# Peptides against a protein of PDB entry 4GXB: the designs that were tried, part 114

Target 1, 277 residues: chain A of PDB entry 4GXB
Amino acid sequence: VPTEEVSLEVLLSNGQKVLVNVLTSDQTEDVLEAVAAKLDLPDDLIGYFSLFLVREKEDGAFSFVRKLQEFELPYVSVTSLRSQEYKIVLRKSYWDSAYDDDVMENRVGLNLLYAQTVSDIERGWILVTKEQHRQLKSLQEKVSKKEFLRLAQTLRHYGYLRFDACVADFPEKDCPVVVSAGNSELSLQLRLPGQQLREGSFRVTRMRCWRVTSSVPLPSGSTSSPGRGRGEVRLELAFEYLMSKDRLQWVTITSPQAIMMSICLQSMVDELMVKKS

## One batch from the design tools (peptide; made by RFdiffusion4, then SolubleMPNN)

Design b2_p19_8_s3 (from b2_p19_8, 9 letters changed)
Fold by OpenDDE base, seed 1:
Structure b2_p19_8_s3 (fold): chain B 277 residues (1-277), chain A 19 residues (1-19)
Amino acid sequence: as target 1 above (277 residues)
Amino acid sequence: EEFLGRPTTSLEEMFSLLD
């Protein structure tokens, strides 16, 4: 692609649009810096955020495709898909809520975390009780962003990324699940027939390894993936998990977001490594 | 025992799956 100056739209979690002028040849970090400058986010806080490629669903929800990698050209990455459904989103890219303290010290950082958290609650990514919801709404009405975040930090799945409904082979084959990544784990929520909602927690520290693969279903086979026809490529995330002492078991998640899940796993592991350094 | 696991599929390989 020839180097040209272009206008690029980057969305916040709440859908707020940030327009930046960049070069088509600008890499992810360059674009991120441009977004930060546009928002007046300090340079020392840029590292707490990343750009993500997402697909905007019909209901306006974001399906995360991947975190834009360092080598990518965001303008090219999004435009090459030739669909207006694909967007670039700015989101915090750390998992430990302790880092919120650093970000919240700055007005812009605070606003970004607040907007993201509000959106995550509204989308059901963060789980709230009725009473908690009432408290959050009260704080939101008062525009008490710091207090809002402090309360939100205590909520179930705060800081998690929720994926689209998919299928796993755990606890049994072809189980519909909702996967969420956060707090150094993958949370698999499922409801089996006649049973209450169950959650399986898979801590990354118990994952020996993982892989992403693709497969093409046999023509005679049934497709369990919603919205995908026979013969379409299926992506799978498989991880080898320490179920008990000296007992490793593979768990496989079939999802179009398998790559994003893998990126999340790596990101969580990386953060743990940083903490240990 | 604690793991700091890694993907056995490289990022490059993952991107090739998108083609």
Scores: peptide ipSAE 0.467, ipTM 0.935, DockQ to the pose 0.742
Fold by OpenDDE base, seed 3:
Structure b2_p19_8_s3 (fold): chain B 277 residues (1-277), chain A 19 residues (1-19)
Amino acid sequence: as target 1 above (277 residues)
Amino acid sequence: EEFLGRPTTSLEEMFSLLD
């Protein structure tokens, strides 16, 4: 792609548009810096955020495709898909809520976390009770962003990334699940026929390794991925998990977001390594 | 007993799956 100056649209979690002028040859960090400058986010806070490639669903929700990597050219990455559904989104890229304290000290950082958290609650990524919802709405009406975030930090799945409904082979083959990544785990929520909602927690510290693979299902087979037709390429994330002492078992998640899940796993592991150093 | 696991599929390999 020839190097030229272009206008690139980057979205916040709430859909707010940030327009930046960049070069087509600018790498992810260059674009991120441009976005930060546009938002007046301090340089020392840039590292708390990343750019993500997402597909915007009909309801306006985002299906995360991947975190844009350092070597990527965001303009090329998004435009090469030739679909208006694909967007670049700015989102925080850490997992431990303790890092919120650093970000919240800055007005722009606070606003970004607030907007993201509001969106995550609205999209059902963060789970709330009726009473909590009332409290959050009250704080939102008062525009008490810090208090809002402090309350939100106590909520179930705060800081998690929720994936589209998919399928896993655990606890049973072809089990419909909703996967969320956060708090150094993959949370698999499932409801088997005649059973209550269950949540399986797979801590990353119990994952020996993982892999992403692709396959083409047989034409006669039913699609296991919601929204996918028969015969489409199927992505799978498989991780080897320590179920009990000296008992490793592979768990496989079939999802178009397998790559994003892998990226999340790596990111969570990386953060744990930093905390341990 | 704690793991700091890693993917056995490289990022490059993952990206090749998108082609």
Scores: peptide ipSAE 0.471, ipTM 0.935, DockQ to the pose 0.743; fails the geometry check
Fold by OpenDDE base, seed 2:
Structure b2_p19_8_s3 (fold): chain B 277 residues (1-277), chain A 19 residues (1-19)
Amino acid sequence: as target 1 above (277 residues)
Amino acid sequence: EEFLGRPTTSLEEMFSLLD
């Protein structure tokens, strides 16, 4: 793509549009800096956020495709897909809620975290009881952003990224699951026949390794998968998990978002390494 | 025992799966 000045739309988690003028040749960091500048986010807080390629679903929810990598050209990455459903989204890119303290000290950072958290609750990514929802709503009505966040930080799956419904081979083959990444784990929510909703937690510190692979769909099978991204292949994330002492077992998740899941795993591991250094 | 695991599939390889 020739180097040209273009207008690029970047969305916040709540769907707010941020328009930035960038070059088609600008890399991810360049675009991120432009977005930060547009929002008046201080330079020292830029590192707490990342740009994500997402597919906007019919209900307005975002299906995360991947975190835009350093080498990517965001304008090219999104426009090459030739579909208006694909968007670039700004979101916080750390997992430990302790880092919220750094971000929320700034007005813009606070607003970003607040907007993201509100959206995550509305989308059901953060799990709330009726009473908690009432409390959050009250705080929202008062526009008490700091208090809202402090309460939200205590909620189940705060800071998690929720993926589209998919399939895992655990605890049984072809088990429908909802995967969420956060708090250094993959949470798998499932309901087996005749059973209540259950959650399986797979901590990244018990994952020896993981991989992403692809397979060809069955020719005679239904090829219609609205959530399968480009729909040409079936992606799988497999991780080797320490189930018990000296017992490793592979767990496989079949999902169009397998790449994003892998990116999340790597990101969580990286953050843990930083904390331990 | 704790792991700081790594993907055995590189990011480049992952992206190539979609090419």
Scores: peptide ipSAE 0.468, ipTM 0.934, DockQ to the pose 0.769
Fold by OpenDDE base, seed 4:
Structure b2_p19_8_s3 (fold): chain B 277 residues (1-277), chain A 19 residues (1-19)
Amino acid sequence: as target 1 above (277 residues)
Amino acid sequence: EEFLGRPTTSLEEMFSLLD
C-alpha cells in the first residue's frame, strides 16, 4: 500500500468516533499516539490503552478479533478485510484494577474508563444485581464518574473481556460455553441440560502452556462452534491445566476468537510477570 | 506450584491461520 495520509476512524467502547489523520504506513503505536493526542490523553497514560480489531455485530456489540500488534498497520489491518463491520476500538489494556487509580487521576483517562465500564455493563460483560444496577444508573444520571467506577470495580467480572458463545470439551464434549478473560483467569460459564448455570475458573497460574490450532471439520464426528458450518475452518484454543497436584489435563475451546483468547492469556501472564519483578 | 505459561504456537503462526 502506498504511503499516503488518510482519515482513520477509531471507536471508543461506547461507539463514540474518534477521527485521526494518519499515514497508511503508521504502525499501531503511531496510530495510538494520534488517538491519544486527539483525545488530549497525556503521554504517560498511553501505555494503559491499546487498539483492538473488532467485528461490530448487528446489535452494535463488538466481537474482539485481536489486539493490534506492534508491527501492524492499523489502516491496512482494518481496510484489507473489505467489510464495514470491522472496526478499530480503543480500550484499556491492563487487568489489575489497581491501575485504574493511575488512569482516573486524569480527566480524559477517567472519561475513557467510564465510557468503557458503562458499555461493559450494558453489554452484560460486567455482572450486576438488580440493586447494583439501580445504584449504577443513579450514578450515571448524576454523571458521577468516579463514584460509578468505584462501585463498578467491586462488581463481578469487572475488567473482564467477554467472548461470543462457543464450545468447549470441558466438562463434557461439545459443551456450549461463554468464555470471559480477566483477573488472571478464563471463566467458562456453562449450563448443562437440567442444571443451573455453572462457572469454571481456570487461573492462568495453573496453565502450563496453551496452543491455537486450525482444522476443517469432517462430516461425521466433528464439532462446530456457533456460526460455523461443516467444512469451514475451525479455530481452537487448547491449554494444559493443572487440575490437581501432579494432574495435568488439556482443555480445548472451539472459537473463532481463539487467537484473541491466546492474546489475552499472554497479556495476563505478562502483567503477572511485571508484578513479580 | 505456579506457572507462568506461554503459547506453544507462536503469534506468527497464529496470524498465518488468518490467511
Scores: peptide ipSAE 0.469, ipTM 0.935, DockQ to the pose 0.734

Design b2_p19_8_s4 (from b2_p19_8, 8 letters changed)
Fold by OpenDDE base, seed 4:
Structure b2_p19_8_s4 (fold): chain B 277 residues (1-277), chain A 19 residues (1-19)
Amino acid sequence: as target 1 above (277 residues)
Amino acid sequence: EEFLGRPTQSLEEMFALLD
């Protein structure tokens, strides 16, 4: 692609559009810096955010494809897909809510976290009770962003990334699940026939390794959204998990977002390593 | 017992699955 100056649209989690003038040859960090500059986000906070490639669903929800890598050219990455449903989204890229304290100290950082959190709640990524929802709405109406975030930080799945409904082989074969990544775990929510909602927690600290493979689709479950190409091959994330002392078991999630899940796992592990250093 | 696991393949190899 020839190097040209282009106007690139980057979305916040809430759908707010940030237009930046960049070069088609600008790498991810260059674009991120441009977005930060446009938002007046200070340089020392840029590292708390990343650009993500997402597919916008019909309902406006985002299906995360991947975190844009350092070597990628965001303009090329998004336009090469030749579909208007693909977008670039700015989102925080850390997991430990303790880092919110650093970001919240800045007005722009605070606004970004607030917008993201509001969106995550509205999308059902963060789970809230009726009472909590009322409290959040009250704080939102008062535009008390700090208090809103403090309350949100206590909510279930705060800081998690929720994936599209998919299928896992745990606890049973071909089990429909909703996977969420956060707090150094993969949370698998499932409802078996005639049973209550269950949640399986897979801590990354108990994952020996993982891999992404391709295979034929499972007989049951939906792993792709309508309108997206359904081939004979599906992506799978498999991780070897320490179920109990000296007992490792492979768990496989079949999802078109398997790569994104892997990226999340790596990111969570990386963060843990940083905290241990 | 605690793991700091990693993928058994590179991200590039994962992306190659899409080709």
Scores: peptide ipSAE 0.618, ipTM 0.960, DockQ to the pose 0.723; fails the geometry check
Fold by OpenDDE base, seed 3:
Structure b2_p19_8_s4 (fold): chain B 277 residues (1-277), chain A 19 residues (1-19)
Amino acid sequence: as target 1 above (277 residues)
Amino acid sequence: EEFLGRPTQSLEEMFALLD
């Protein structure tokens, strides 16, 4: 691709558009720096955020495809897909809410976290009770961003990334599940026939390894995996999990977001390594 | 008994699955 100056649109979690002038040859970090500059985010906070490739659904929700890697060219990555559904989104890229303290000290950082959190709540990624929802709305009306975030930090699945509904082979084969990544775990929410909603927690510290594989393509017209388009490659994330003492078991999640899940796993592991150092 | 696991393949290899 010839090197040219282009205008690139980057979205915040709430859909706010940030336009930056970059080169087509600019790598992910270059674009991220441009976005940060546009937002007046200080350099020392850039590392708390990343650019993500997402597919915008009809309802405006984002389906995360992947975190843009260092070697990628964001302009090329998004435009090569030749669909306006694909967007680049800025989002925080850490998991431990303790890091919010660093980001919240800056006005721009605070605003970014606030916007993301509001969006995550609106999308149902963060789980709230009726009373909590009322409290959050009150704080939102008062524009008390810090207080809003402090309350949000206590909520279930705060900081989690929610994936599209998919299928897992746990606890039994072909179980419809909603997977969320956060707090050093994969949370699998499922409802078996005649049963209450259940949540299975798979802590990354109990995962020996994982892999992504492709399986037999689904026939046209199959809707076995929600959110997957016709003719899409069937991807699976499999991780070897310590179910009990000295008992390892493979768990497989069938999802078009398998790669993104893998990226999340690696990211969570990396953060744990940093915390332990 | 705590793991700091890793994928058994590179991210590039994962991306290749989409080709």
Scores: peptide ipSAE 0.618, ipTM 0.960, DockQ to the pose 0.766; fails the geometry check
Fold by OpenDDE base, seed 1:
Structure b2_p19_8_s4 (fold): chain B 277 residues (1-277), chain A 19 residues (1-19)
Amino acid sequence: as target 1 above (277 residues)
Amino acid sequence: EEFLGRPTQSLEEMFALLD
């Protein structure tokens, strides 16, 4: 792609559009800086956010494809897919809620966290009771953003990234699950026939390793995700998990978002390493 | 016992799965 000045649209989690003028050759960090400048986000807070490639579903929800890598050219990454479904989204890129304290000290940072959190609640990524929802709405009506966030930080799956419904081989083969990543874990929510909702927690500190594999589905089985614009490929994330003392077991999640899940795992591990250093 | 695990493959190798 020739180097040209272009207008690039970047979305916030709530769908707010941020238009930036960039070069087609600008790398991820360059675009991120442009977005930050447009929002008046200070330079020292840029590192708390990342750009993500997402697919907008029919219902308006975002399906995360990947975090844009340092070497990527965001304009090319999104336009090369030749589908209006794909968007670039700005989102916080840390897991420990303690870092919220750094971000919310700034007005723009506070607004970004607030908008993201509101959106995550509305999308059901953050789990709330009826009473909690009432309290949150009250704070939202009062535009008490800091108080809203403080309450939200106590909620189940705050800071988690929720994936599209997929399949796992745990606890049994071909289990429909909803996977969420956050708080140094993968949370697998499932409801077996005739049973209550269950949640399995897989802490990253008990994962020895993981891998992503691909396979070609059988003609009788369709696993393709609409809008990907690529050949039908089944992706799987497999991780070797310490189930009990000296007992490692592979757990496999079949999902088009396997790569994004891997990125999340690595990101959570990296953050833990920083905290322990 | 705790792990600081890693993928057995690079991200580039993962991306190649889609090619």
Scores: peptide ipSAE 0.619, ipTM 0.960, DockQ to the pose 0.781
Fold by OpenDDE base, seed 2:
Structure b2_p19_8_s4 (fold): chain B 277 residues (1-277), chain A 19 residues (1-19)
Amino acid sequence: as target 1 above (277 residues)
Amino acid sequence: EEFLGRPTQSLEEMFALLD
């Protein structure tokens, strides 16, 4: 693609549009800096955020495709898909809520976290009770962003990224699950026949390794599922998990977002490594 | 015992699965 100046739209989690003028040849960090400048986000806070490629669903929800990598050209990455449903989204890219303290010290950072958190609650990514929801709404009406975030930080799945409904082979084969990544774990919400909703937790510290594989769907099978990504390839994330002492077991999640899940796992592990260094 | 696990493949190799 020839180097040209273009207008690029970047969305916040709440759908707010940020228009930036960049070069088609600008890499991810260049675009991120442009977005930060547009928002008046200080340079020292840029590292707490990343750009993500997402697919906007019919209901306005975002299906995360991947975190844009340092070598990518965001304009090319999004436009090459030739579909208006694909967007670039700015979101915080750390997992430990302790880092919120650094971001919240700045007005722009606070606003970004607030907008993201409100959106995550509205989308059901953060799990709230009726009473908690009432409290959050009250704080939102008062526009008490700091207090809102402090309460939100205590909520179940705060800081998690929720994926589209998919399938896992745990606890049984072909089990429908909703996967969420956060707090150094993959949370699998599932309902087995005749059972109540359950949550399985897979801590990244108990994952020896993981991989993404692909397969061809069965010819007789339906490939027209709305939740299925583009293409005829089925992706799977498999991780080797320490189920008990000296017992490793592979767990496989079948999802078009397998790559994004892997990116999340890597990111969570990396953050833990930084904290331990 | 705790792991700091890694994928057994590179991200590039993962992307290649879609080619």
Scores: peptide ipSAE 0.616, ipTM 0.960, DockQ to the pose 0.737

## One batch from the design tools (peptide; made by RFdiffusion4, then SolubleMPNN)

Design b2_p20_1_s1 (from b2_p20_1 with S1A Q3D E7A V9I D16Q)
Fold by OpenDDE base, seed 1:
Structure b2_p20_1_s1 (fold): chain B 277 residues (1-277), chain A 20 residues (1-20)
Amino acid sequence: as target 1 above (277 residues)
Amino acid sequence: APDVLNAPIPPLPPLQPPPP
């Protein structure tokens, strides 16, 4: 692609648009710096955020596709898909809420975390009781962003990334699940027949390994599930999990977001390694 | 086998967007 100056749209978690002028040859960090500059985010806080490729759903929700890598050209990465549903999103890129303290010291950082947190609550990524919701609303009305975040940090799935509904082979084959990544785990929310909604917690520290695989479904004759077009690539994330002492079991998640899930796993592991050093 | 499946999760009502 010829090097040209272009206007690139980057979205915040709440859908707010940030327009930046960049070169088509600008790498992910260059674009991130441009976004930070546009927002007046200090340079020392840039590292707490990343750019993500997402697909905007009809309801305005974001389906995370992947994190943009350092070598990528964000303009090319998004435009090459030739669909307006694909967007670049700025989001925090750490998992430990302790890092919120550093980000919240700055007005812009505080606003970004606040906007993200509100959006995550609105989208049901963060789980809130009626009473907690009332408290959050009261804090929101008072414009107490710091107190809002402090309360939010205590909520279930704070800081998690929620994926689209998918299928796992655990606890049963072809079990519909909602996967979320955060707090050094994959959370699998599921409802078994005749049971209440339950959560399976898979801590990354108990994962021996994981892999992403892609396959093309063979045209099996009879059971055309109507929605999967002929030839759609099936992505799976499989991980080997220590269920109990000396008992390893493979768990497989079938999801178009399997790549993003693996990125989250690696990112959580990397952060844990940094904390132990 | 220890049940990796934890407690039930309630659905959440949406909040209003943050003020600008």
Scores: peptide ipSAE 0.021, ipTM 0.540, DockQ to the pose 0.239; fails the geometry check
Fold by OpenDDE base, seed 4:
Structure b2_p20_1_s1 (fold): chain B 277 residues (1-277), chain A 20 residues (1-20)
Amino acid sequence: as target 1 above (277 residues)
Amino acid sequence: APDVLNAPIPPLPPLQPPPP
């Protein structure tokens, strides 16, 4: 791609648009720095955020596709998909809420965390009770962003990334699930017929390994999920989990977001390694 | 029963745009 100056739109979690002038040849970090500069985010806080490729749904929700890697050219990565549904989103890229303390000391960092948190609550990524929602609303009305975040940090699935509804082979084959990644785990929420909502927690520390696989469904396979066209690539995340002492079991999640799930797993593991060092 | 997994949480009031 010829090197040209272009206007690139980067979205915040709440859909707020940040327009930056970049080169088509600018790598992910260059674009991230441009976004930071546009937002007046200090350089020392840039590392707490990443750029993500997402698909924007009709309702404005984001389906996370992947994190943009360092070698990527964000402009090319998004435009090459030839669909206006794909967007670049700025989001925090750490899991431990303790790092919020570093970010929220800065006004811009605070605003970014606040915007993300509000969006995550609005989208149901963070689970809130009626009373908690009332409290959050009150804090929001008072524009008490720090207090809002402090309360939010106590909420279920704070800091989690929620994926689109998908299918797992746990606890049963072809079980519809909602997967969320955060707090060094994959949370699998499911409701079996006639049962209450259940959550399976899969801690990354108990995962022996994981892998992403792709397959093309054969025409004769009876397990074609309704709505997948013939020849659509099926992505799966499989992980081997220590269910109990000396009992390993494979769990397989079938999802178009399997790659993103694997990125989250790796990111969570990496963060844990940094904390232990 | 509405899919509890997909039940939208009522939105909070919109964020005030960051000061210019």
Scores: peptide ipSAE 0.023, ipTM 0.575, DockQ to the pose 0.046
Fold by OpenDDE base, seed 2:
Structure b2_p20_1_s1 (fold): chain B 277 residues (1-277), chain A 20 residues (1-20)
Amino acid sequence: as target 1 above (277 residues)
Amino acid sequence: APDVLNAPIPPLPPLQPPPP
């Protein structure tokens, strides 16, 4: 692609649009810097955020596809998909809420975290009780963003990335699950027939390894669920988990977001390594 | 530059009942 100046749309977690003028040859960091400049986010806070490729659903929800890598050209990465449903989203890129303290010191950082948190609550990514919701609403009405965030930080799945409903082989084969990544874990929420909602926690520290596999479903017989068109690549995230002392078990998640899940796992591991250093 | 972040944040929607 010839180097040209283009207008690129980057969305915040809440769907707010940030238009930046960039070169088609600008790499992910260049675009991120342009977004930061547009938002008046200071340079020292840029590293707390990343650009993500997402698919916007009909309801305006984002299905995270992947994190944009450093060598990528965001303009090319999004436009090459030739679908308006694909967007670039700015989101915080750390897991430990302790880093919120650094970001919240700045007005723009505070606003970004606030907007993201509100969106995550609205989307049900953060789990909120009725009473907590009332408290959050009260804080929102008072425009107390810091207090709102402090309360939000205590909520279940704060800082988690929630994935689209998918399937796992745990606890049973072909179990419908909702996976969320955060706090150095994968949370698998599921409801088996006639049972209460259950959550399985898979700590990354107990994962021996993980892998993403891509397969083309063989045209097996009759039960083609009508929605998977012939030829969709099936992505799976498999991880080997230490269930108990000296007992390893593979868990496999089948999801179009398997790549994103693996990125989250790696990111969580990387952050843990930084903290141990 | 207009502070895009100063746009009014919509109020939190009512809690959706837990899926049945």
Scores: peptide ipSAE 0.021, ipTM 0.638, DockQ to the pose 0.022
Fold by OpenDDE base, seed 3:
Order: sequence, then C-alpha cells, then structure tokens
Structure b2_p20_1_s1 (fold): chain B 277 residues (1-277), chain A 20 residues (1-20)
Amino acid sequence: as target 1 above (277 residues)
Amino acid sequence: APDVLNAPIPPLPPLQPPPP
C-alpha cells in the first residue's frame, strides 16, 4: 500500500468515535499514540491501552476479533476486511484492577475507564445485581466517576472480556457456553437442561498448555444448521487443564473468537509473570 | 428466547459528552 495520509476512525468502548490522521504505513503503536494525543492521554498511560479489531454487531455490541499486534498496520488491517462492520477499538489491556489506580489518576484515563466500565455493564459483561445497579446508577447521576469505578471493581467479571455465545465440550459435548476472560481465568457460563446457571472457572495457572486450531468442515450431507455457512473455517481453542491432583483433561471451545481467547490467555499469563518478578 | 446469558442489563444513563 502506498504511504498516504488517511483519516482513521478508532472507537472507544462506548462507540465514541476518535478520528486520527495517520499514515497508511503507521504501525499499531503509531496509531495508538495518535489516538492518545487526540484524547490528551499522557504518554505514560498509553501502555495501559491497546487497539483491538472488533466486529460491530447489529445492536452496536463489539465482538472482539483480536488484538492488533505491534507490526500491524491498523489502517490496512481494518480496510483489508472490506466490511464496515469491522472497527478498531481502544480498550484497556491489563487485567489486574490495581492498575486502574495508575490510570484513574489522570482525568482522561479516568474517563476512558469509566466509559469502558459503563459500556461493559450495559452490555452485561459485568454482572450486576439489582441493588448494585441502583447504586451504580446513583453514582452515575452524581457524576462520581471514581466512586463508580470503585464500586464496579467489586463486581463480578469486572475487567473481563465477554465473548459471543459458543460451544464447548465441557462439561458435556456440544454444550452452549458463554466464555469470559479475566482475573487470570476463563469463565464458562452454561445452563444445562433443567439445571441452574453454572459457571466453570478455568484458572490459567492450572492450564498446562493451549492451542488454537482451524479446520474446514467437510461438506457433511446432514442438516446444515442454517446459520453456519457451508465452508466456514471452524476455530477451536483447546487447553489442557489440571482438573484435580494428577488429572489432566483437555477442554475444547469452538468459537470464531478462539484466537482472541488465546490472546487473552497469553496476556493474562504475561501479566502474572510480570507481577512475580 | 433471548439468551438469558446475553441479555443486557438495562442501560445506564448515557455518558455525558466530554466538555468541549
């Protein structure tokens, strides 16, 4: 792609648009810096955020596709998909809520965390009781962003990424699940027939390994579920998990977001390693 | 039936736009 100046749209978690002038040859960090400058986010806080490729759903929700890597050209990465549903989103890129303290000290950082948190609550990524919701609403009405965040930090799945409904082979084959990544775990929420909502916690520290695989389903003559186009690549995340003492078991998640899940796993592991050093 | 797991919480009031 020839090097040209272009206007690139980057979205915040709440769908707010940030327009930046960048070169088509600008790498992810260059674009991130441009976004930070546009937002007046200080340089020392840039590292707490990342750019993500997402697919915007009809309801305006974001399906996270992947984190943009350092070597990528965000303009090329998004435009090459030739679909307006793909967007670049700015989001915080750490898991430990303790890092919120650093970000919240800055007005822009505070606003970004607040916007993200509100969006995550609105989208049901953060699980909130009726009473908690009332409290959050009251704090929002008071425009008490810090207090809002402090309360939010105590909520279930605060800081998690929620994925689209998918399928896992745990606890049974072909179980519909909702996966969320955060707090050094994959949370698998599922409801089996006649059962209450269950949540399985898979701590990354108990994962021996994981892998992403892609396969093309053979045209099986059987009942094409109408929604999976014939020939779509099936992505799977499989991880080997220490279920109990000396018992390893593979768990496989079938999801178009398997890559993003693996990125989350790696990111959580990396953060844990930094904390131990 | 809307997947209860994906049912959004009723939206909070919109963020006030950043002051100009």
Scores: peptide ipSAE 0.023, ipTM 0.545, DockQ to the pose 0.044; fails the geometry check

